# Peptides against a protein of PDB entry 3ZOQ, part 82

Target 1, 223 residues: chain A of PDB entry 3ZOQ
Amino acid sequence: QLLQDSWWNQLKEEFEKPYYQELREMLKREYAEQTIYPDSRDIFNALHYTSYDDVKVVILGQDPYHGPGQAQGLSFSVKPGVKQPPSLKNIFLELQQDIGCSIPNHGSLVSWAKQGVLLLNTVLTVRRGQANSHKGKGWERLTDRIIDVLSERERPVIFILWGRHAQMKKERIDTSKHFIIESTHPSPFSARNGFFGSRPFSRANAYLEKMGEAPIDWCIKDL

## One batch from the design tools (peptide; made by RFdiffusion4, then SolubleMPNN)

Design b2_p17_5_s3 (from b2_p17_5, 12 letters changed)
Fold by OpenDDE base, seed 4:
Formats: structure tokens, sequence, C-alpha cells
Structure b2_p17_5_s3 (fold): chain B 223 residues (1-223), chain A 17 residues (1-17)
């Protein structure tokens, strides 16, 4: 509920809607009765790190990592000290091949978020060990609204859509204003089918440069 | 994601063996 003013102005109406009230009550029960990730204070980290006005790039994920200490409220990102999940490792492999960045010794993408990369999951919570356990509970309606208000923004955004789930959101994006970068998912199951070699990082920066904006420094420093 | 969840589940299963 405590968001930056820029996001609050865009989303305040959603928080008053019955669906979100029901979601909130569900989450209160879930966090009380189950182990839920991320920490409740980290649910909206993507919005905390990247204001509505500062969004340059959006990377969509599905739902948070469901293992202990992994999820930090940012899609694909893991807290420092956490082993990099396979998909994230592949993201860094592509990053290295695309623009020559070294593979960091941690999996935190906070540096991207601070530069205007909105690392948004469509579902923002999960039960421990139970992928998609909070699917269809109301998060998708809120995150759809996040996509909508970004699509409605006059200043262009770059959407990076890895895999079919993320690509389903394309219909909500005004492609006359915004740019879309699509490929297969970075998962080992799909990465060799199009993610590797897709060069999303250089392509995103190319769009930013065309827009007269500063490119993202995608390279992540070791901690 | 579903893909990541499947991967994590495989790892978790391996660690629990």
Amino acid sequence: as target 1 above (223 residues)
Amino acid sequence: SEEEAEELARYEAAYNV
C-alpha cells in the first residue's frame, strides 16, 4: 500500500477495489498460516526501486521463486548469497555474449531496477515449494493494470517478453508507442530455442538511444 | 515461472535424496 507517489497516483484506485481487498485478506491469512515469499515488505520492491516515471524497460516474470531466501520482489532476481537459478544463469550467459559483461558472483538485479528496469512478476507472492500457488487470486489484475498504465504513458517503454506467458501480455501494450523484445524463456528447457542469441540487452539499449535516453548499464558488479 | 519452478523442483528433489 505504501508506494511512491508516481505509482500511487496510477494504482490508488485498484487498491480500493473489492478484488484487491480480497487479495489483501487472503495474503494476511497466507502469511500468517504458511511460509510465503517474498517477505511481505518486499512484495512491491519492483515498484519501490523503479518509479512509474523512471521506467525505461520492463522485464516480465511469472511468479516469485519459492525457495527459502530467494525471492526479493524482483523478477528473475535473487538475494545476494543465494545460488543463481538456472534461468538467471542463462540470462547472465546471454548478457555476456550480447554485450561482454562478466558473470557476477551474485544474482541480484537491483542495479538494473535502480536504472529504470522494472522487474515485474505477474503474480507477486508464492507459497514455499508451491509454484503458482497464488495464481488467480488477484495479483494478475493488479499487474495487468501496471502494464496498462505503462502502456498509456506518453514516454515510451521497452518491454522484454521472455516466453509465452509474458508474451500473452503483448495485447495490452500499445506497440505504436512502445517497443517489444520477444524471445523464448531463459530456462534451460527453452533457452536454446531462441533466448540465446536474442541479444535483448543491446537491443534495449539501441531503442533507448533512438529515444534519446541514456542506455542501461547492464553489467553487474560483484559484491 | 513455471519453467523455473520445474527446475527448482528437480534440484529440491535431488537435495532431498
Scores: peptide ipSAE 0.040, ipTM 0.716, DockQ to the pose 0.129
Fold by OpenDDE base, seed 5:
Structure b2_p17_5_s3 (fold): chain B 223 residues (1-223), chain A 17 residues (1-17)
Amino acid sequence: as target 1 above (223 residues)
Amino acid sequence: SEEEAEELARYEAAYNV
């Protein structure tokens, strides 16, 4: 699927750069020779569901889930029918504690994406069973540019940065215009060290309201 | 912390985050 015009206008120059050409050639080989997630049609789902202009909130992930049927091109999100990964379960626990939402019977965050929550991984592909297998191959340069063009946008954005990896991107964000919500990662290994009780959802909505924007309906309906 | 980061990295390597 082609990128929306709003993203194309922001990113078109990147796609012509040698690094991206090399990345694409690598990906062609990888998808031909290996099982790669997500499906090649879903790589840019974050940009498909949330236009450049519609971005209200950004939630950064590292790379896609590497298990069968899990990744759907959205950070932390899994396709319906897929067991919720531990970090996602913790996200929903915090969501419940923060604003009282019920735990959904699925792990799809598409409803957030459709409301302007850009669910962006810094690396957009992974080999089956091999976390971070596509790290350092060029995705980070593109996704850095995505962060940059959002940072350059006049209309404010809320960046939710869970964990060190996401927080390393803070240097690219103009904090004079944009809001940052930081905590430890929702992973079971870090969630109790600051993620739980961080109330990112209510805080994000508070910023949106302050900006005169409609809040996100974070509650996810059962399927 | 570095320890937390290492644990997270190990978790990411072995499990879905």
Scores: peptide ipSAE 0.029, ipTM 0.652, DockQ to the pose 0.245
Fold by OpenDDE base, seed 3:
Structure b2_p17_5_s3 (fold): chain B 223 residues (1-223), chain A 17 residues (1-17)
Amino acid sequence: as target 1 above (223 residues)
Amino acid sequence: SEEEAEELARYEAAYNV
């Protein structure tokens, strides 16, 4: 599936580079020989739901969930009917405490994506049951470029950076134009060390309002 | 994930210290 024109204009040069061609060849082998997540048609869902121009907020993840039926090409998000992973449960707990949203009966964050929240993993594929199995294969170079072109954009972006991995991308973000919200990761192992009470949702909306933009409706309806 | 593993390691280091 073709990328939206706005993303294509920003990324077309990357797709012609040797590293990306090597990545594609690797992925062809992986999808043929292994069970890879997400479905190949869902790899770029973050870019499909949120155009380059429509990005208001970026939430960075590491790599997709590696269990059956979980990953849908959006960071932290799971397909409807899938049990909410621990980190996602904590995200919803913070959402409830921050702005009063009810905890949804599913884990799909598509409604955020449709409003301009780019739910981007730094690595966009994974082998079943093998976390980080596609680390260092070329995705990071592409997703770094995604961060770069957003950083270069004149219209400000809000970057929500949970945990060390995401925060390592700060050096790529022009903080003279863009806003950064940082905390510990929503993982059960780190959430109590700063994620809970960080209020990223209300803070993001406060920035959006200051910029004269519509806030995100972070509340997710039940299915 | 690596992030979760790193966070776990930090947590364990903080409490095992």
Scores: peptide ipSAE 0.031, ipTM 0.687, DockQ to the pose 0.093
Fold by OpenDDE base, seed 1:
Structure b2_p17_5_s3 (fold): chain B 223 residues (1-223), chain A 17 residues (1-17)
Amino acid sequence: as target 1 above (223 residues)
Amino acid sequence: SEEEAEELARYEAAYNV
């Protein structure tokens, strides 16, 4: 699967490195022998929907949903027709309270991705029913590079870092150029400890407007 | 996610007290 030229120019050197070749060989075996999510064609959907130059906002996730039909290569997002996971439900609750958006009847965040919201997981694949099963296999090195090249970009980016794992990437972000929005994770177990009321959507748009950029239309239409 | 799983584990641990 070929990346857009803008991402290819930033990442081509990574794809030639031994770690990535080993990752690819691992993935070939995994997809052949196990049920792996997302579909292999959807692994890089975040990069497909949002070019390097078009990135306005980054929302970091950990790894894909591990249930059937859920993952679509975008952090927190689920395919239409799939029940919204608890964290995603809380994201929509905060969206409603923050800027008045209605709760959508689906969980697809593709509309955000198309507007420049990079919905990036740090690990891009998972075994069915085995959360974080592909941790430490090479994805983190690639996705760290994605964060690095965005951090090095002259045009500012807004990083939304929900929870501890995402916030661990803060050290890679040049805060002299880029903006960071941090809160607890939207998970039901942490959302009431800071995620709710954090207003990440209006805050992100405020930064975009300050930079003279078009804000994100965060409201998601029903399908 | 692992973070959600860890949070769940913490939640379960709190109720196991």
Scores: peptide ipSAE 0.028, ipTM 0.684, DockQ to the pose 0.108

Design b2_p17_5_s4 (from b2_p17_5, 11 letters changed)
Fold by OpenDDE base, seed 5:
Structure b2_p17_5_s4 (fold): chain B 223 residues (1-223), chain A 17 residues (1-17)
Amino acid sequence: as target 1 above (223 residues)
Amino acid sequence: MEEEEEERRLYEAAYNV
């Protein structure tokens, strides 16, 4: 699918660069020869659901879930009917403790995306069963550019950076204009070390309100 | 390198099925 005009205007130059052409050719081979997630039509779902101008919050992930039916082109999000991965469960636990939302019976974060939460992975594809299999293939350069163009935007953005991988992107964010919420990763291995109790949702909304923007309705309804 | 490997494992585990 074609990107929205707002993203196309920001990223069109990247798509013409050799690295992206090489990435595209790699992906063509990968999708032809391997089982790759998400579906090729869903790769840019984060950009499809949230236009450049509509971005209020960015939540960075690493790469897509590598199991069948899980990845839907949004960081941490899983398709309806898919069991919530451990990190996502912890996200919902923090959501509940932070602002009182009920834990939804599904793992789709599309409702956040539609409200201006850019759910961006730094790597946008993965081979089945092989985490980080598409690391270093060009996605990071594109997603770095996405961060850059958002950082350059005059209208403030809130970046939620869970864990060290996401926090490595801080250097690309103009903190004079944009706000960063940092904690440990929601993974069961790190959540107790700072993610729980970090209250990213209420903090994000507090900043949105301070900026004169509508807060995010973080509560997800059951399907 | 060790911290990066631990971090990698942590994030890989976060996306484990």
Scores: peptide ipSAE 0.051, ipTM 0.688, DockQ to the pose 0.565
Fold by OpenDDE base, seed 3:
Structure b2_p17_5_s4 (fold): chain B 223 residues (1-223), chain A 17 residues (1-17)
Amino acid sequence: as target 1 above (223 residues)
Amino acid sequence: MEEEEEERRLYEAAYNV
């Protein structure tokens, strides 16, 4: 599936580079020989739902959920009908405490994506049951470029960086133009060390309002 | 080494069912 024109203009040069061609060939083999998530049509869902120009907020994840039917090409998001993973549950708990949203009966964050929240994993594919199996295969170079072109954008972006992995990308972000919201990861192992009470949703909206932009409706309706 | 292990633990926790 072709990327939106705005992303294509930003990333077209990457797709012609040897590293991406090698990645593509690797992925062809992987999808043929293994069960890979997400569905190949969903790999770029983050870019499909949120155009380059429409990005208001970026939330970085690591790599997709590796269980059946979970990953939908959006960081932290799961398809409707899928049990909410622990980190996502904590995200919704913080959402409730931060701005009073009800806990949704599903884990799909598509409504955020449609409003300009780029839900980007740094690695966009994974083997079933094998976390980080596609780490270091080329995705990081592409997703670094995504961060770079957003950093270069004149219109400010808000980067929400949960945990050290995401925070390592801070060096790529021009903090003279863009805003960063940092906390510990929503994982049960780290959420109580700073994620809870970090109020990333209200803080993001406060920045959006200061920039004269419409805030995100973070509350997710039941399906 | 400690940072990588911590990252691993955080990742595993984040993506557990």
Scores: peptide ipSAE 0.056, ipTM 0.712, DockQ to the pose 0.632
Fold by OpenDDE base, seed 4:
Structure b2_p17_5_s4 (fold): chain B 223 residues (1-223), chain A 17 residues (1-17)
Amino acid sequence: as target 1 above (223 residues)
Amino acid sequence: MEEEEEERRLYEAAYNV
């Protein structure tokens, strides 16, 4: 599926580069020979739901969930009807404590994406049951470019960087223009070390208000 | 190396549990 015009203008040069052509050929083989997530139509959902110009907030993930029916091309998000993964449960717990939202009966973050929250994984595909199986295959170069073009944008962006992997991208972000919200990862193994109580949602909205932008409605309605 | 491995374990656990 073709990217929105705003993203295409920013990324078209990447798609012509050898690394991306190699990635594409790899993906063709992977999808033909293996069970790969998300569905090939959903790989770029983050960019489909949130145009380049509409990005207000970025939340970085590593790679897609590798279980059946989970990944929907958005970081941390799962399709409706899928059990909420532990990290996502913790995200909703923090959301509740931060701004009083009820915990939704599903794990879809599409409502955030539609409001300008770019839910970007650094790697956009994975083999079933094999976390990080597509690491180092070219996605990181594309997603680094996504971060770069957002960093170069005149209109400020808020980057929410949970955990060290996401925080390593801070060097690519012009902190003179853009805002960074950092904490430990929402994973059960790290959430108590700083994620809980970090209040990323209210802090993001506070920055948006300072910029004269509409805040994100972070509360997710039950489906 | 240890921090990368711990980070890997954290992310793997976040997806697998």
Scores: peptide ipSAE 0.061, ipTM 0.702, DockQ to the pose 0.553; fails the geometry check
Fold by OpenDDE base, seed 1:
Structure b2_p17_5_s4 (fold): chain B 223 residues (1-223), chain A 17 residues (1-17)
Amino acid sequence: as target 1 above (223 residues)
Amino acid sequence: MEEEEEERRLYEAAYNV
């Protein structure tokens, strides 16, 4: 799968750097010797669904789901037919309370991605059953560059930063141009401490309207 | 055409895991 030209122009220099070559060689070995998620063809789905120019909103995740058939290369999203993970269930609960959307019968956030919501994990691969197993292997440098080039973009972006891990990226975002929505993580361990009631969806749309952009249709249709 | 081919080769080298 080819990256869209807009992302390629922003990131092509990264792929020539030694760190990325080392990452690539590591991944080749990992995919050959271990069960790695997502499928290798889905690693860059966030960039495939949302071009550099079309990004309106960024939602940062940590790393992919590590269970069979779950990860689809989009933060918090799961393939259709997969049980919604607890954090995703809480996201949909907040969506319902915020703007009245029905809870969908699946966990795919592809409809958001297609509207300009970049669903980016900071680490783009994981070993089966081993959360954060590919942390510190090079992905963070690439995804930091993704944040940087978006921060440098003239057209404003809305960054939704749930939890401490995502919020650590705030220092890379030019807040003179871009908007940040922060709360605790949607995880059951933290959602009651600020995620619920944070209304990130209506707030994001309010910023989009202020910028003269079309709002996101956050409501997800059943499949 | 040559630049596009180089970009394609670089892309394939970068993204095909």
Scores: peptide ipSAE 0.033, ipTM 0.572, DockQ to the pose 0.018; fails the geometry check

Design b2_p17_6_s1 (from b2_p17_6, 9 letters changed)
Fold by OpenDDE base, seed 3:
Order: structure tokens, then sequence, then C-alpha cells
Structure b2_p17_6_s1 (fold): chain B 223 residues (1-223), chain A 17 residues (1-17)
């Protein structure tokens, strides 16, 4: 699908490379032969909602939820009406403790995306019921480039890196220009080892205000 | 590896519904 001009300018060269063409061919087969999430029209929703120039914060995820109706092309986010996954529940718990937001009755993070929070998974598709099934197929090279072009941007970005997978991307981020907020993953297996109490939302807003930018309204309204 | 183990733990919980 068509990307916003700002992202197209940054990524157009990638789409012409053999790895991406091979990825596209793979995806064509996968979507034809398997049930793949998210919907093909939603694969690049993170880039659709948040232009390259409008990115203020990046939150990295791994790959999309693999259950019916869950994934909407945004890391950690689920479509309205979908039960909140455990990690997302913990994100909202930390949000409540950090800045006092109520826990929403849905799991859609679209309101964050519209404010400049790039909710990027490193892998952008998955087979139904098969976590990580599209790992190593080419998405990581594209999403690495997304991180790279943001790192190269003059206007600072805040990278929120929860867990080991996301933190492996630190080497791609110019910390002389950009800010990193790190903690353990919001997963129930790791949240109590550092995620809870890490206060990423208030810390991100503190950086934004220091930069002279509008803070994110992290609170999510009920639907 | 230890890293792989931790990644699996995070992935399992991340993708759980």
Amino acid sequence: as target 1 above (223 residues)
Amino acid sequence: SELERKLVEEEDAYLAS
C-alpha cells in the first residue's frame, strides 16, 4: 500500500532491493495459502498513523499477535473488542501507576500512534497460531532500516526498549542525539523484574518537554 | 543460550491472548 511521503522518501530504496522482493513473494504465497495476520492492508499501519517526521517515541515489539482479529499492525495493540493480552494488561498497569491513567476497556493504542508514538514490530506478519513464523524472512532488515533512518534524523527520538529483543537494537541508535528508556519486558515473566516502576510514560514526556515538544497524552479513553 | 531463552519467554507472553 501507499506510504506517507515522509516514509516513502526514507524507505523507497529498500523496496527495490532483492530481499524485499523476496519477502513480497513469500508474503503473496503465505496470504494465499495460510491465514496471515494482520490483514494485508494493515501491515504498515504503524507507518500510516505516524509519519517519519511526526515520530516522537518508538516502542518496539517482536511480531504480531497470531490470534483471530487481534493484530492491527501496531506493536502491543489489539483491535477493539479483543481481550487484552497479558503484556498489554501490564503496560496499562504501569501506565496507571506512572501517571494515573485509568485502564481502558479495550486494547487499541491507535491514540498513541496518532500522537507520534511509532508502535513498530520488528517482524510485521505472522501465521495464525504460529508465533514467530515469519522470523528471518526479511522484515527485520526493513525494520532495522526504519530504526536507522530515525537514528539518522536530526530531530531527537525517544526509544522505549522493553526486554532483550528490543534492546538488541540499541547498537543502531545514536545516543548522542536520541534518548533510550530501557526496562525488562512487560511480560508476566519479567515485568516484576524491572518493568513495573520503570515509569516510561512520564520519563518520555519529560524528555519531550525538555525538547520543547508537546507531551504524549498516554491516557486512553474507553470506547 | 540464555538470550534465546529470555527471548522465548518474552515472546510467549507477548503473543498470548
Scores: peptide ipSAE 0.035, ipTM 0.714, DockQ to the pose 0.231
Fold by OpenDDE base, seed 1:
Structure b2_p17_6_s1 (fold): chain B 223 residues (1-223), chain A 17 residues (1-17)
Amino acid sequence: as target 1 above (223 residues)
Amino acid sequence: SELERKLVEEEDAYLAS
């Protein structure tokens, strides 16, 4: 997959490293021998939709949904026509309570990505029905680098870190330049312990306005 | 640990359909 020049300039050195070459070889075997999600052409959709320079907000996920037709290369997002997973439903509930958006009839977050919301999973592929099956295979090193180069960017970024997995990346973020919004995960297991009422969407827009940038239109239209 | 338990719970719900 070819990346936009802005991301390529930031990540080209990673793609030349042995770990990434080994990852690519592993993925070639996996896609040939197993059912892997998302489609190989969609692995880097987060970077395709949101260039390095256009990133305003980052929302970190773990790894892709492992059911058929779900993953589309964006954290928490599902393809149109796919039932909204529980965490995504809770995201939309908080969106409604935070800024009054209606619950959309689909789960695609592409409209966020196109506005500068980098919907990044730390691991970018998964075997069907096997959560975290590609953990520790090299993706984390690449996605850590993505976080690093964003942290090093002079223009500030807002990092939304839901749950402890995402919050573990906080140490990589220069908080003298960048803003962090933290809460519990939108998972049904944790949402009522802090995610609900955290108002991440209005808070993110408040930071954007403070920086003189256009806010995100978080409301998602029905398809 | 409590942290590990919470991480597992978040993962399970995140990936659930």
Scores: peptide ipSAE 0.034, ipTM 0.712, DockQ to the pose 0.227
Fold by OpenDDE base, seed 5:
Structure b2_p17_6_s1 (fold): chain B 223 residues (1-223), chain A 17 residues (1-17)
Amino acid sequence: as target 1 above (223 residues)
Amino acid sequence: SELERKLVEEEDAYLAS
């Protein structure tokens, strides 16, 4: 809820708009009446862990995992102790194949977020057991603005766009300034059609080094 | 494209499962 100053400065106007107020009221009802993920305190974890100025890489997801204890406000990430979802397993397989990282014994991507990887879902909440239940309620407008303000940033950003949904946001990204890494989604339904072998992690680091920035340590330590 | 449409549908189906 309470954002870092850097994000607040970029998004404060959005929070005053009617669409966001309506979204907020909807969420109040949803959280009161049924089980919503992630925990309300974790909704903006992506922005909490990665300030506007610290963003180096953006990885877009659709909406949070809708199972108990899974979502932690970061795209593709699950809380420690939670079984790794299939897409996340494939992400780690590609990570291993790409740069040799070991498969971690947990699914938390917080270490990425802390290094400047914005793990952003386009929709930031979901009802338990009901995927996309909060689609079209206002989150997309806010997260579009997040993409916009990053696109407008002078310091380059790397956008990793897995799958069609994420790639639809490409039109909002100034490719004269920012780098885009695209492939099929890590989902078992699509991973073998291009995600595997796409080497997004080494490619992202190559761009970072080209920009004179520190690369991401993508390898995740066991807990 | 048809391929893109199918990919979106498959991704949605997976996420919805």
Scores: peptide ipSAE 0.035, ipTM 0.728, DockQ to the pose 0.128
Fold by OpenDDE base, seed 2:
Structure b2_p17_6_s1 (fold): chain B 223 residues (1-223), chain A 17 residues (1-17)
Amino acid sequence: as target 1 above (223 residues)
Amino acid sequence: SELERKLVEEEDAYLAS
């Protein structure tokens, strides 16, 4: 897995550790013996689209979509032509209410990633039809390290933490330098309990402006 | 644990509809 220089410099030591080597061997077997998502070439898309130095905002997910053609290596994002999952639909509803963006006719968040929004899942692979199947296999240790090196970065980062899983990572974030936006998860089961009306997009841009940085263009154009 | 179950529920909500 070839990473950009900025991420390689931050993570190269992790790839040499036994836990990651064991994870790699596990993944080799999994991809050979059954259907795993995303495509192996897309596992690190979040890091490919957003370099370590270019990260402005982090949005944490749990693990990839486990249906065919869905996952593209970015949290909450689906490939063009794929039906928008319920949580993503709610994300776009909040986006519309927050800053007036239209609902896009696709579910790809690549335009966010290209602007510095790191769309990171804590687990980066999954078996087809088996949610959470690769939990506890080593990904969490790597992605914890990703959070850690961002927390240690001098240039501030905005962390958007939807739901309990993401919010468990708060203890790893230095709030003397970085900003946290929290709410309930965009899931239909929790969105009405705090996600709707949380206005994470305008709040993120407000922080960016305070930092003297360009805001994110959160609006997504139709394809 | 209860916490673990809730975490899985959030995942299932957007992955399994």
Scores: peptide ipSAE 0.035, ipTM 0.705, DockQ to the pose 0.182

